Peptides against a protein of PDB entry 4JHK. Designs and how they scored, part 1

No score or structure here was measured in a lab: all are predicted.

Target 1, 212 residues: chain A of PDB entry 4JHK
Amino acid sequence: EDYKIQSFDLETQKLLKTALKDPGSVDLEKVSSVIVDQSLKDQVFSREAGRICYTIVQAEAKQTNGSVFRRNLLNRLQQEFKAREETRKRSTQEWVCLVSFICNIFDYLKVNNMPMVALVHPVYDCLFRLAQSDALKNEEEVDCLVLQLHRIGDQLEKMNVQLMDELFNLLRDGFLLQEDLSSMGRLLLLEILEFRAGGWKLSDTAQKYYYS
Positions, changes and structure headers below are counted from each chain's first letter, unless a header gives other numbers.
Peptide ipSAE was made for these designs. It is ipSAE averaged over its two directions, with the distance scale d0 held at 1.0 Angstrom where the peptide's residues are scored. Compare it between designs on one protein only; published cut-offs may not apply.
A fold fails the geometry check if it doesn't show the stated peptide or something in it is severely misdrawn.

## One batch from the design tools (peptide; made by RFdiffusion4; aimed at target 1 S67 L77 Q78 V111; failed a check: near_copy:native)

Design b1_p10_1
Pose (drawn by RFdiffusion4):
Structure b1_p10_1 (pose): chain A 212 residues (1-212), chain P 10 residues (1-10)
Amino acid sequence: as target 1 above (212 residues)
Amino acid sequence: SWADTVEEQL
């Protein structure tokens, strides 16, 4: 019900609500463009856009059996994904938004009730980037890292365990060895190590220790 | 492309 589009221009809200019911009536290329554009600019929308993207993808399949919107969305995201390092230099905020959005799409948009394998390596590419020492010194990026691991970390490991293993080595390394990792960064990494070791769940006692 | 990979899955 709530796609979280309050950040949008009033005219665009109409465009988006229209695409949900009658995709054939709207420019799906323009629609995908305004969604990707806004997703890089607003944090709440970047961690929620998957809902509205899925609803539109399903609406097109139902109405016209087409997947034009899905296509435009994936190709535009792929372009942002390819330019991820440049975007990170320009704005950490935009970069964490891109990661949140890509991971939200991996969570919501399924292909025959299965995850899109096309996004497995790209998501690991993003999380490995967050696990680097120059990214871990920023609580903003560590926050982004652990948000994705909480949300889709389990689904990602099923698709590829080798990568999740090597990724968590970088987490342990940064935890023990890195000195400019902050107190909050340390709490976040420790919680995610326990989270994964526990099978991607938060124990009652960890809930008490880490969170208000 | 990613979209092509998804089309293959479909």

## One batch from the design tools (peptide; made by RFdiffusion4, then SolubleMPNN; aimed at target 1 V117 L119; its pose is not in this set)

Design b1_p14_1_s2
Fold by OpenDDE base, seed 5:
Structure b1_p14_1_s2 (fold): chain B 212 residues (1-212), chain A 14 residues (1-14)
Amino acid sequence: as target 1 above (212 residues)
Amino acid sequence: SLEEEIEKLIEEES
């Protein structure tokens, strides 16, 4: 299987390829660090990173019955999560990359084929932060919020419907009451409100209206 | 440590 790792130097590519096939022969802490670092720089890579992480976890489980990679990955992720306010202050781009990455890890890394319960509150905390008035006025943050809800909203709701109701109450209030939203931001909020109301599905007519 | 807490959470979920 082919993985999108061309953005790394040749030595790092070799490291990642070896981790995917023979995880017991590499430093899995270093591998996890490399993946997290790149995911915090490139939001496009964060989706691929989730797939790569899943493959490494499965390979290690099969080869050594170990979970060293997953532990190191989640450790680093938790560190970045705790520092999320400082990250947001420093760089909106890095902040939305962090949110994107944690959501993609939630989407791909599962325990007994189910989403990790330990990641539910961290994911909701990130989404609630994006739903605050100071974030909703920034189109880049609204883009991130709406993208994640499209990707994992239905899964998150199954884990905690009460938190999802509270989140969408904030989004509704933002759409109706906040004056400094961009025109595109307001449009995206309306779309995601309709998306959930439709059972996390978008009709063909709505798809063309919002994205064509 | 943070790593120990994460390990505990993983074990509880497995």
Scores: peptide ipSAE 0.028, ipTM 0.704, DockQ to the pose 0.270
OpenDDE base, seeds 1, 2, 3, 4: peptide ipSAE 0.026, 0.027, 0.027, 0.027; ipTM 0.667, 0.659, 0.671, 0.668

## One batch from the design tools (peptide; made by RFdiffusion4, then SolubleMPNN; aimed at target 1 R70 R71 L77 F81; its pose is not in this set)

Design b1_p15_2_s3
Fold by OpenDDE base, seed 4:
Structure b1_p15_2_s3 (fold): chain B 212 residues (1-212), chain A 15 residues (1-15)
Amino acid sequence: as target 1 above (212 residues)
Amino acid sequence: SLEEVEEELKKKLEE
């Protein structure tokens, strides 16, 4: 199985590949740190990071019945989450990467084929932050919000439909009432409203309208 | 247990 790790240097790539196959032979704290650091820089990688993390977790569990990697990963995630407002103020790009990373960990890091319950509220907290007026005016944040909802919205709703309803109330209000949205931002909000209304699916017609 | 770990993490993340 191939993983998208071309953005790393060759030595780091080797480290990651070894972690995927023989996690007991590498420093899993270092591996987790490398993955998190890159995920905070590259939103595209954060999607792959979720898959990589899950694979390493499975490999370690199978090899040693250990959870060192997951523990280190989640500890780092906790630290970054707690500092999320500072991150947002420092760099919008790093902030949306953080959100993307958290969402993708939620998406891939399953236990008994179920998402970790501990991640539900943190994910919603991030999405609610993106749904605030000061964030909705920033197209980069809107892009992130809509992207995550496309990826994991259906799963999140299954975990807590009440929070999802509240979130989409904010999005509806933003679409209808907020004056400083970009044209694209407004379009994306409308699309995601329709996306959920359609059972987290897009019709062919809608897809052409919004994305072609 | 895993459940205990998740609950502890949940508590910390919600602070």
Scores: peptide ipSAE 0.028, ipTM 0.633, DockQ to the pose 0.571
OpenDDE base, seeds 1, 2, 3, 5: peptide ipSAE 0.025, 0.025, 0.024, 0.011; ipTM 0.660, 0.610, 0.615, 0.406; seed 2 fails the geometry check

## One batch from the design tools (peptide; made by RFdiffusion4, then SolubleMPNN; aimed at target 1 L119; its pose is not in this set)

Design b1_p19_2_s1
Fold by OpenDDE base, seed 5:
Structure b1_p19_2_s1 (fold): chain B 212 residues (1-212), chain A 19 residues (1-19)
Amino acid sequence: as target 1 above (212 residues)
Amino acid sequence: SMDEELERLIEEDIAAFEA
C-alpha cells in the first residue's frame, strides 16, 4: 500500500512507515501527535490520515494486542474537540480541518465494523455548530458541513435519527430564511437537503448540476 | 459532565475493540 505522507520530513516519514509495519518499535504517542497536528492543517491529508490511523490500529492490535495508538489518538481528539470554539475563533481553516479529521476518524476507525459510539455526539456537535447562522454565512464552513454529510451522513443517521432530523431542520431553515448566505452556500445546502431526501444518494444528473 | 461521559465512552469503545 502507498500512503501520501510527502508533506512530512524524511525522519517523520520513516517514523510513519515504521508505525504502519511495526508499530511496537516506535513511539506511538509521537506518531499520533504528528498525525493530528498535520490533519489540523491540511484537509487533504486529513482524509488520508483516517486510512493511516486505521492501518496502525490494526497493525498494533495484530502485533501486540495493544491499543496505545488508539488511546492517544482519541485522547488528543477529545482535547481538540473541547477547545473547538477557541480554534474556530483563531482560524476557520483549522476549525474545518478539525471537523474533517473527527469525521474521518469516525468513518475509518470502526469497532467490529461499527462506528465508535464515543464519537457520535462529538461529530453531531461539530455539525450543529456548522449549521448555526454565524457559520452558514461562511462558505468554507458550509463546504465542510456538506462534505462531511456526504461522507458519513448515512452512518450518523443510523446512530441517531433524531439528531439528524434536528440538524436538517436547521439546514432547511438556513436555506429558506437566512439572507446572508453566499450563492454557492445556498446551492450546497439545497444539494445536501436533496441528497438526504434521496436516501443519501445523488443521481448522475444531480451531480452534474451541483458540481459541474 | 459531558467530558467525563465522553471519556467513559472512549474507554468502553477501546475495551470493545480489544475484546
Scores: peptide ipSAE 0.028, ipTM 0.631, DockQ to the pose 0.905
OpenDDE base, seeds 1, 2, 3, 4: peptide ipSAE 0.028, 0.026, 0.027, 0.025; ipTM 0.630, 0.634, 0.660, 0.643

Design b1_p19_2_s2
Fold by OpenDDE base, seed 3:
Formats: sequence, C-alpha cells, structure tokens
Structure b1_p19_2_s2 (fold): chain B 212 residues (1-212), chain A 19 residues (1-19)
Amino acid sequence: as target 1 above (212 residues)
Amino acid sequence: SEEEELERLIEEDIEAFLK
C-alpha cells in the first residue's frame, strides 16, 4: 500500500516502512513518537496517521502478539489530550492537528469495521471544545470542526445521537447569535448544519474535497 | 478472535487514559 510519508526524511521513511512490514525489528516507541510529533505539526499527515497506526498495530499483533506500539501511541495520546487546553493556548495549529489526529484514529482504528467505543467521548470532547464561542471565532478551528464532522459525523451520531444534538445546538447558536464569526466561518457553520440536516449526504464534489 | 482481543485492550486503555 501507498502511505503518505513523503514529508519525512529518508531515514524516517525507512523506519516507518520497516515498522509497517516488520514492526518487531524497530523501536516502536520511537516510531510512535515520530508519528505523533508529525501529526501535531501537519494536519494532512494527521489524517493519514490513523491508517499508518492501524497497519502497525495489526502487523505487530500478527507478528508477535505484541502491543508495544499501541501502548506507546496511547500513552502519548493521553498526554496530548490531557494538555489539550494548554496546546490550544500555545498553538491553534497544533490544537487542530491534535483534534484531527484523534478523529483520524477514531476513523481508522476499527475492528470488523466498527469504531472504538471508548474514543466516542474523547472525540466529542474535542468537537465540543471547537464549538465553544471562543473557538468558533477562529476560522482555523471552525475549519477543523467542520472537516471532522464531514469525515466522521455520521459515525459519531450513530454512536451517540444525544451528544450530536447537543453539539449542533451549539453550532446553531453560534451561527445565529455569535457576532464575531468570520464570513467563511459562518458559511462553514451553515454548510455543516445543512449537511447533517440532509442526512450527512455527500456529493461527489464534496467527497473529493473532504476525503482526498 | 485476536482482533477482538486487541480491540478490547485498546478500548480499555483509551477508557482509562482519555476519560
């Protein structure tokens, strides 16, 4: 398979490729750190990272029945999630990358095509944070929120419709009542409101935009 | 299955870490 790791240097690319094929032969703690670090810097990669992580987890499980990579990945994820408010204050870019990464893990780390139930609340926590007034005024955060909802909103709703209703109440309030939204932010909120109202249906054009 | 066991372990870890 083709994994989008071109942004890494050649040595790191080799490390990742080896981890994907023969995880037992590499330092999986280092691999997990590299993936998380890059995911926090590059939102495009954070979208790809979930697929990479899934493959490594599967490969290690099959090869040695081990879970070293998963353990390290989740430990790092725990650290980043706990510090999410601090991250947001420090760097909006890193914050939206973190959200993207968590959502991507939710989207890709599946068994029998089912999402991890335990990730539902963490994902919603991130999305609810993006839906607060102080976040909605930032176009970058709105972009992230809307993008994630386009990608995994239907899945999340299936897992917990009550939380989704609460989330969209905030979005509607933001759209209608908040005065310091950017023009694009307001457009995006309207679009996602309509998207859900339409049953999370994607046109071919929209699908290309959000999933390519 | 092996995959189900892995899922369970992941779920437990995430539950403990992220909630």
Scores: peptide ipSAE 0.058, ipTM 0.732, DockQ to the pose 0.093
OpenDDE base, seeds 1, 2, 4, 5: peptide ipSAE 0.023, 0.034, 0.023, 0.023; ipTM 0.625, 0.691, 0.623, 0.622

## One batch from the design tools (peptide; made by RFdiffusion4, then SolubleMPNN; aimed at target 1 R70 F81 L119; its pose is not in this set)

Design b1_p20_2_s1
Fold by OpenDDE base, seed 4:
Structure b1_p20_2_s1 (fold): chain B 212 residues (1-212), chain A 20 residues (1-20)
Amino acid sequence: as target 1 above (212 residues)
Amino acid sequence: SMEEELERLIEEDIAAFLAS
């Protein structure tokens, strides 16, 4: 299986590959730290980090019946979530990477094939923050918001439709009322509004219209 | 606060996740 870890140096790539196949032979606390750190810097990696994490969790469970990686990963996730406003203040890039990472963890780290209930509100909190007027004027944040809703919006709605309705009320208001949106930002908001209205699906013609 | 509530919920799910 191919994992998108090209952004790491060769030594770290070796560490990650070993963790994926022989987790008992590496420091899994270090592995979790490396994954989180890189997820905060690289949007491409942050979009795939959940899959990598899931694989390591399964590998450790199978090999040693251990949970060192999961424990460290989730502890770090909680820490970063708590500091999300400071992260946003420091770096928009790291903030959107954090949101992407949290959403990926929600998507891949499931218990009994169900999302972790504790992650539902944190994910919504991140998306609501991206839906505020001061964030909607930043195209990078709008890109992140729309991307995550495309990826996990249907799952989130199943967990709490009321919050999803509230979120999309904000997005509709932003689309209609906010004056300092970029042209692309406005287009993306319209697209995601239609995406949900269509049952979290886009027609081929709509896909071409918005992303050609 | 909402933040404290989420923290407790996360800790609860972490415990459940680790036990699974």
Scores: peptide ipSAE 0.028, ipTM 0.633, DockQ to the pose 0.466
OpenDDE base, seeds 1, 2, 3, 5: peptide ipSAE 0.024, 0.027, 0.026, 0.023; ipTM 0.616, 0.615, 0.612, 0.630

Design b1_p20_2_s3
Fold by OpenDDE base, seed 3:
Structure b1_p20_2_s3 (fold): chain B 212 residues (1-212), chain A 20 residues (1-20)
Amino acid sequence: as target 1 above (212 residues)
Amino acid sequence: SMEEELEKLIDEDIEAFLKS
């Protein structure tokens, strides 16, 4: 199976490949740190990171029945989540990468093909933050919000429909009442409102856009 | 099972995450 790790230097690529195949032979704390760091810089990788993390977790469990990687990963994620407002203030790009990463962990790091229930609230917290007025006026944040809802919105709603209703109340209000939205931002909000109203069903073209 | 144990461990880690 191929993983999108070409953005790393060759040494780091080797480290990641080894972690995927033989996690017991590498420093899994370092591996987790590398993955999180890159995910905060590259939104494209942040999506792939979820799949990579799942594979490493499974590989370590099978090989040694260990959970070193998961522990380190979640600890780092916890730290980044706690500092999310500071991150947002410092760099919108890093903030949306963080949100993307958390959402992708939710999407890929599953047990028995089931989402981790405990990640539901953290994901919603991120999405609610993106749905605030100060974030909705920022097109980059709107892009992130809409992208994540396209990818995992249906799953999240199944986990907690009340929170999803509350979230979309904010989005609807933003669309209708907020004056400083960009044209594209407003269009994206309308699109996601319609997307949920349509039962989270994607056209073939939309499927390609959001999941390719 | 291994899957069940992994689930428990993950849940415990994340519960700690949410309560911090």
Scores: peptide ipSAE 0.027, ipTM 0.617, DockQ to the pose 0.089
OpenDDE base, seeds 1, 2, 4, 5: peptide ipSAE 0.025, 0.025, 0.025, 0.024; ipTM 0.609, 0.609, 0.610, 0.618; seed 4 fails the geometry check

## One batch from the design tools (peptide; made by RFdiffusion4, then SolubleMPNN; aimed at target 1 L74 M116 A118 P122; its pose is not in this set)

Design b1_p22_1_s2
Fold by OpenDDE base, seed 2:
Structure b1_p22_1_s2 (fold): chain B 212 residues (1-212), chain A 22 residues (1-22)
Amino acid sequence: as target 1 above (212 residues)
Amino acid sequence: SFEEELLKELEEESLERIRSLL
């Protein structure tokens, strides 16, 4: 498989490649730390990080029946999640990267080909935070929210439709009632409302309209 | 397992936060 790790230095690339193929021969704590650190800086990599993490988890399980990587990954995730409000205050960019990361972990880190149930509420918590009025006025947060819902909304809904309904009530109200939304933010909210209403699918016409 | 416990803790914290926001 091809993984997008060219943004790392050569030494780190070698480390990651080795982790993907021979996880027992590397420091998996270090690997997890590197992945999380980069995911918190680069939202694009955050998407790839989910896939990488899943591969390493599977490789370690197959090779040694171990779970060292996953434990370290989740430990770091827990730390970042607990500090999410401080992160948001410090840097919107880091905050949306964190959200993207946790959503991508949810998307890729399957257990028995199913999403990890334990990640459902953490993901929703992040999305609900992004759906608050103080966040909706920030286009970067709206971008993140809408992006994640496009990526994993259907999966999340299957896990908990009630929370999804509540979330979209907030988004609807934001779209209709909040005055300080950016034009693009308002457009994105409308689009995602329609996206869900259409069964998490976007018609060709709508796609052309919103993303022309 | 430790992993499950950690995830449960994360889940519970998230649930509490959601309740506070709603």
Scores: peptide ipSAE 0.040, ipTM 0.566, DockQ to the pose 0.683
OpenDDE base, seeds 1, 3, 4, 5: peptide ipSAE 0.017, 0.017, 0.045, 0.036; ipTM 0.501, 0.488, 0.680, 0.661; seed 4 fails the geometry check

## One batch from the design tools (peptide; made by RFdiffusion4, then SolubleMPNN; aimed at target 1 V111 N112; its pose is not in this set)

Design b1_p23_1_s2
Fold by OpenDDE base, seed 5:
Parts: structure tokens; C-alpha cells; sequence
Structure b1_p23_1_s2 (fold): chain B 212 residues (1-212), chain A 23 residues (1-23)
């Protein structure tokens, strides 16, 4: 598997590779910190960090039956989540990276093949924030919102359909009523509305756009 | 908090594992 860690320096790459194979031999708190820090800076990495995290979690569980990495990861995630408004004010890029990272962790870090219940509300809170009028006018935030919904919307709905209904009410209102949407933003909102209405099924064109 | 919820999930998982071992 390609874990896409090329953005790190060689020393950090070695650390991550060791964590993936022999987590007991490295400082897993440091590893978690490195992953979160990079996820906030690199959108490509933030979208794939979940796979790395899941692998490390599984490796640690198998090796020592421990959960040090997961604990540190989720603690840091919680800290970043709590500070999400400040992050958004500081950098839209870091904010969308944070959302992407949280959603990716939700997608990959399964417990007994099920999403972690503890992440459901944080994910929805992030998506609701992206669905606010001040965020919908920013194409980068709309891109992030629709991308996450394409990737994990069906899973999120299974966890809480009421929140999904509320979220899509906001998206519908944004599409219909908000005047300062970009052309692309409006198209993306329409697409995601149709995507859910169609049972979260990807069209060939949408699949190419989001996953290629 | 997320950490509290995670701790609860971990406890539940541990309890389930213990139950399986006792079966």
C-alpha cells in the first residue's frame, strides 16, 4: 500500500514507516502529532491520513494490544476540533484540511467495522459549519463540504438521519436563496443535493471528479 | 467530550471481549 508520506523529510518518513510496522518501537505520541500537524498543512495528506492511522492502530493492537496511538490521535483531534473556529479565521486551507482529516478518520478508523460513534457529532458539526452562509460563499469550503459528503455522506446518514436532513435543508436553502455563491459552488450544491436524492450513488462524471 | 466518549467505547469493547471469553 502507498501511504503517501513523501511530503515528510526522510527522518520523519522513517519514523512513520516504523510506526506502521513496529509501533512499539517508536514514540506514538510524536507520531500522532506529526500526522495531525501535516494533515492541517497538506490537503492531499489530510485526505489519506485515515488509512495511515488505521494501519498504525491495527499494528499496535496486534503487537501490544495497546491503543496509545489512537488515544493520542483522538485527543489531538479533539483539541483541533474545539479550536476549529480559530483555525478557520487563521487559514481557510487549514480549516478545510482539518475537516478533511476528521472525515477521513471517521471513514477509516472503524471499530468492529463500524464508524466510531464519538466522531459522528464532530463530523456533522464541521459539515454544518461549512453549510453556513459565510462558508458557502467560499468555493474552497464548498469543495470540501461536497467532497466529504460524497465520501462519507451515506455512512453519516446511517448514524444520524435527522442531522443529515437538517444539513441538507441548509444546503437546499443555500442553493436556492443565497446570492453570492460562485458558479462552481452552486453547481456543486446542486450535484450533492441530487446525489443524496439518488441514494448516494455516484455518477460516472462525479466519480471522475472526486476520485480521479 | 470526544475523549470521554472514546473511553466509554473502549470500556464497552473490553466488556464485550470479556463476555466472549466467558462464553
Amino acid sequence: as target 1 above (212 residues)
Amino acid sequence: SIDEELELEDKLLEEEEKKKKLE
Scores: peptide ipSAE 0.030, ipTM 0.553, DockQ to the pose 0.318
OpenDDE base, seeds 1, 2, 3, 4: peptide ipSAE 0.026, 0.026, 0.028, 0.027; ipTM 0.551, 0.561, 0.591, 0.558

Design b1_p23_2_s1
Fold by OpenDDE base, seed 5:
Structure b1_p23_2_s1 (fold): chain B 212 residues (1-212), chain A 23 residues (1-23)
Amino acid sequence: as target 1 above (212 residues)
Amino acid sequence: SAEEEAKKKLEELDKELLEELLK
């Protein structure tokens, strides 16, 4: 199984591989930091980091009945979340990577197939930020927003339908009223509006765009 | 299975972990 760690140097790859198989033999705080750092720089990795994290969490639980990695990961995530506005101001790329990472963690780190309740509001907060006018004008942020909603929107709605309604009210207003949307941004907003209206089901075109 | 066992362990630890996260 490929865990998409080719972006790391060989030494770090070795560290991650060891963490995946024998988490008790490595510094799991360091591992979590490395994963978060890379997730903030690499959008592709941030999108897939949840799977890696889940595997490490699972491996540690099995091996030592521990949760050191998960704890460190979530602590770092919380820190990054709190600093999200600063991150956005510094780098749109890092910001969307952060959102992607948080959403990916939400998607993968489930217990009994249930998402972590503690992440629900942070995820919504990120999505609401992306739904603001100053963010909607940026195609990169719109792409991130729509991508996350495609991936975890159904799950989020189950956790809090009221927040989802509010979020989509913003998206609708943006689509209808905001003048400085890119053509692609406008199309993406329309698509996601229809996506939810259709019960979070993908069209063939959307499937290719988001998962191919 | 090993995966099921891991899930059970995580379930047992989840409450404490979430509490720590919320501190």
Scores: peptide ipSAE 0.027, ipTM 0.627, DockQ to the pose 0.336
OpenDDE base, seeds 1, 2, 3, 4: peptide ipSAE 0.020, 0.020, 0.023, 0.018; ipTM 0.602, 0.600, 0.621, 0.428

Design b1_p23_2_s2
Fold by OpenDDE base, seed 2:
Structure b1_p23_2_s2 (fold): chain B 212 residues (1-212), chain A 23 residues (1-23)
Amino acid sequence: as target 1 above (212 residues)
Amino acid sequence: SAEKEAEEKLKELDEELKKELEE
């Protein structure tokens, strides 16, 4: 398997590669920290980070029946989640990276082939925050919101349809009533509304756009 | 398990945060 870790220096790349193959031979706390740190800086990497994390979790479980990596990862995630409002205040970019990371962990870090129940509400909390009026006026936040819903919306809905309904009520209201949306923001909201209405099914064009 | 414990802690944190935001 190939992982997109070219953004790291060579030493860190080696560390990550070793963690993927032989997690027992590396400091998994350090590995988790490196992954989280990079995910908070690079939204694109956050997607890959989810896959990497899952692989390391599985590798450690198989090799040593351990869970050191996952524990450290989740601990760090908790810390970042708790500070999410401060993060948003400080940097929109870091905030959307955080959301992306949490969503990608939800997407990839399955337990018994099921999403982690503990992440459901945190994910929704992040998405609800992005759906507030003060966030919807920021195209970067709208981009993040819509992207995550495209990627994990169907899974989230299965976990809690009521929250999804509430979320989309906000998005509908934003689309219809909020005046200070960017043209692209408004378009994205419409698109995601239609996406859900269509059963979370991607068109060929949408598939290329979001997953190319 | 350690993983289960971590999940529980995350749930607890979420609930606490919800309460804080509602206050």
Scores: peptide ipSAE 0.028, ipTM 0.604, DockQ to the pose 0.107
OpenDDE base, seeds 1, 3, 4, 5: peptide ipSAE 0.024, 0.025, 0.023, 0.022; ipTM 0.563, 0.557, 0.560, 0.544; seed 4 fails the geometry check

Design b1_p23_2_s3
Fold by OpenDDE base, seed 1:
Structure b1_p23_2_s3 (fold): chain B 212 residues (1-212), chain A 23 residues (1-23)
Amino acid sequence: as target 1 above (212 residues)
Amino acid sequence: SAEEEAQKKLEELDKELKEELEK
């Protein structure tokens, strides 16, 4: 498979390629750190990162029956998650990258084609933070929220429908009651409300917007 | 199969991780 790692220098690219094929021959802690660092800078890369991470996890399990990479990855993710408010304060861009990364790890790092249960609450916590009034007024955060719900909303609901109901109550209230939403933000909230109501099925317009 | 065994190990790790994160 072809992985989008051209943003890294040649040495790092080689490291990542080796990790994908022969994980036992590289420092998997370093590999995980490199992936996380880049994902916190580039939201587009975060989705590719999820796929890369899954492949490395599978490769290590098959080759050495090990889980060093996944453990290091999730430990780093947990550290970033715990510091999420500080990150948000420092940089909205880094914050939405963090959320995107966590959500994409949730989406790709599956066990027996099921999401990791341990990631359910962290993902919801991030989405709930994006659903607060101080975040909904920021179009960048709304865009991130809606994008993640389009990608993993149906999976999250299957894991905990009560939390999803609570989340969408906040989104509904934001759409109806919050005065300082941007026009685009309001449209995005309406779209995602309708998206869930329609059974998490993408419209042609939404598909073009989020996956073009 | 080898793949099935690997998935079982990953499932066990998921359970362990859940326990750690809930502490």
Scores: peptide ipSAE 0.250, ipTM 0.796, DockQ to the pose 0.577
OpenDDE base, seeds 2, 3, 4, 5: peptide ipSAE 0.034, 0.114, 0.022, 0.060; ipTM 0.632, 0.704, 0.555, 0.655

## One batch from the design tools (peptide; made by RFdiffusion4, then SolubleMPNN; aimed at target 1 N75 Q78; its pose is not in this set)

Design b1_p25_1_s1
Fold by OpenDDE base, seed 5:
Structure b1_p25_1_s1 (fold): chain B 212 residues (1-212), chain A 25 residues (1-25)
Amino acid sequence: as target 1 above (212 residues)
Amino acid sequence: SASAEAAERAAKLREEIEANIVELE
C-alpha cells in the first residue's frame, strides 16, 4: 500500500512505515510533528496526510487502545491554526498547505464515520479567510478554496448549513463585485457556486462548460 | 428527479450570474 511518503528521506520513511504498522515502537509525538511539518511544505503531501494519519490512529487504537498520536496531531494543528494569519503573511504556500491539511484531517479522521465536530469551525474559519477580498485576488488561494469545497463542502454543509450559506454569500459577492479577480479566479468561483447549487456535483452539461 | 432538478437550478444560477457579468462589464 502506497501512503505517498516518497518526499521524506529514507530514515523518516522508515519511521513512518513503522508507525503505520507498529505505532507502539516509535515516538508518536515525533511522528506527528514530522507529518505536520511536511504537510506545511508540500501541498501534495498535505492533501494526502489525512490518510496516513487515519491509518496510524487506527493502528494505535488496535495495538494499545491509545490515542497519543491523534492527541499530538490535533494539538499541533490547533497551534498552527491559531498562527494562521502569521503563516499567511509569511508564505502563501504554507498557508494553503495548512488549510489543505486541516481539511484533509477533517475528511479522514472521522469518529464513528462522522466528522470531528471540533474541526468544523476551524475549517470554516480557514475557508472564510480564503473568501476575503485580499485572498480572492490570489489565484493560489482561490485554487485552495475551491479545491477544499469540492472535496469536503458537502460534509461541511451537513455540519452547519448556515455557515455554508454565509460563506457562499461572500463568494458570490466577491465574484460579482471584486475588481481584481483573475479570469481563472472568476471562473473557479462561478464553478463552485454552480457546484453547490447542483447538490455538490456537476451535471454533464456543466462539466462540458467548465472543463471542455 | 431531485438530481435533475438540482442541475437545472444550478444552470439557472449560472445564467443569472453570467447576466450580471455582462451588466458589470
Scores: peptide ipSAE 0.092, ipTM 0.653, DockQ to the pose 0.021
OpenDDE base, seeds 1, 2, 3, 4: peptide ipSAE 0.040, 0.027, 0.077, 0.030; ipTM 0.609, 0.567, 0.650, 0.577

Design b1_p25_2_s1
Fold by OpenDDE base, seed 5:
Structure b1_p25_2_s1 (fold): chain B 212 residues (1-212), chain A 25 residues (1-25)
Amino acid sequence: as target 1 above (212 residues)
Amino acid sequence: MEELEKKLRELAVSEFEEFLKQLFS
């Protein structure tokens, strides 16, 4: 089923647009809250919010040399991260949205073209949670896990190869040993194992095979 | 590969622009 973006109301649209262009004229705490809230509700938004956040961060830095938005964003993100287990129990969709959002922030919210070191462990923690047996049996969680690894796996590995090795040990074990995986879940795990083994790349043949 | 990377970047930009358009439509 095709996912449709949940549109912001006009007031929120205006707020967000203004934040992108003139962050000093809006309540950046409110902006950060809106972005996080929407990222938890909207899968598409959660995968794209990093670019928006980065734009606001850059705009604020240039305009006022401030970092109010980033600070509020990260504070709220940390709160959601701490409550991730409760979120997962409440809604798998919100949980995978949260993971997607955190990974997306990691991907796009760079400082001096470098990833935020503070996000490395939170990202890994989320991915490790997705790699647990109780999560691997859920195709939605496997989809999320594999998607994030495709997007930021190479970057994460550069930050901590040991954690990546441990993560992929879990994925391998899941692929080989876990019996209640869906057929698609198992296929996705195999694909991502091959993806990393190939230096975070897939051959054209493999791409067609797994994603035909 | 360089050309592919360029195409992928261009695609990413266009998709993001479309995303923003949808958000603010």
Scores: peptide ipSAE 0.290, ipTM 0.706, DockQ to the pose 0.022
OpenDDE base, seeds 1, 2, 3, 4: peptide ipSAE 0.193, 0.241, 0.193, 0.277; ipTM 0.666, 0.693, 0.674, 0.696

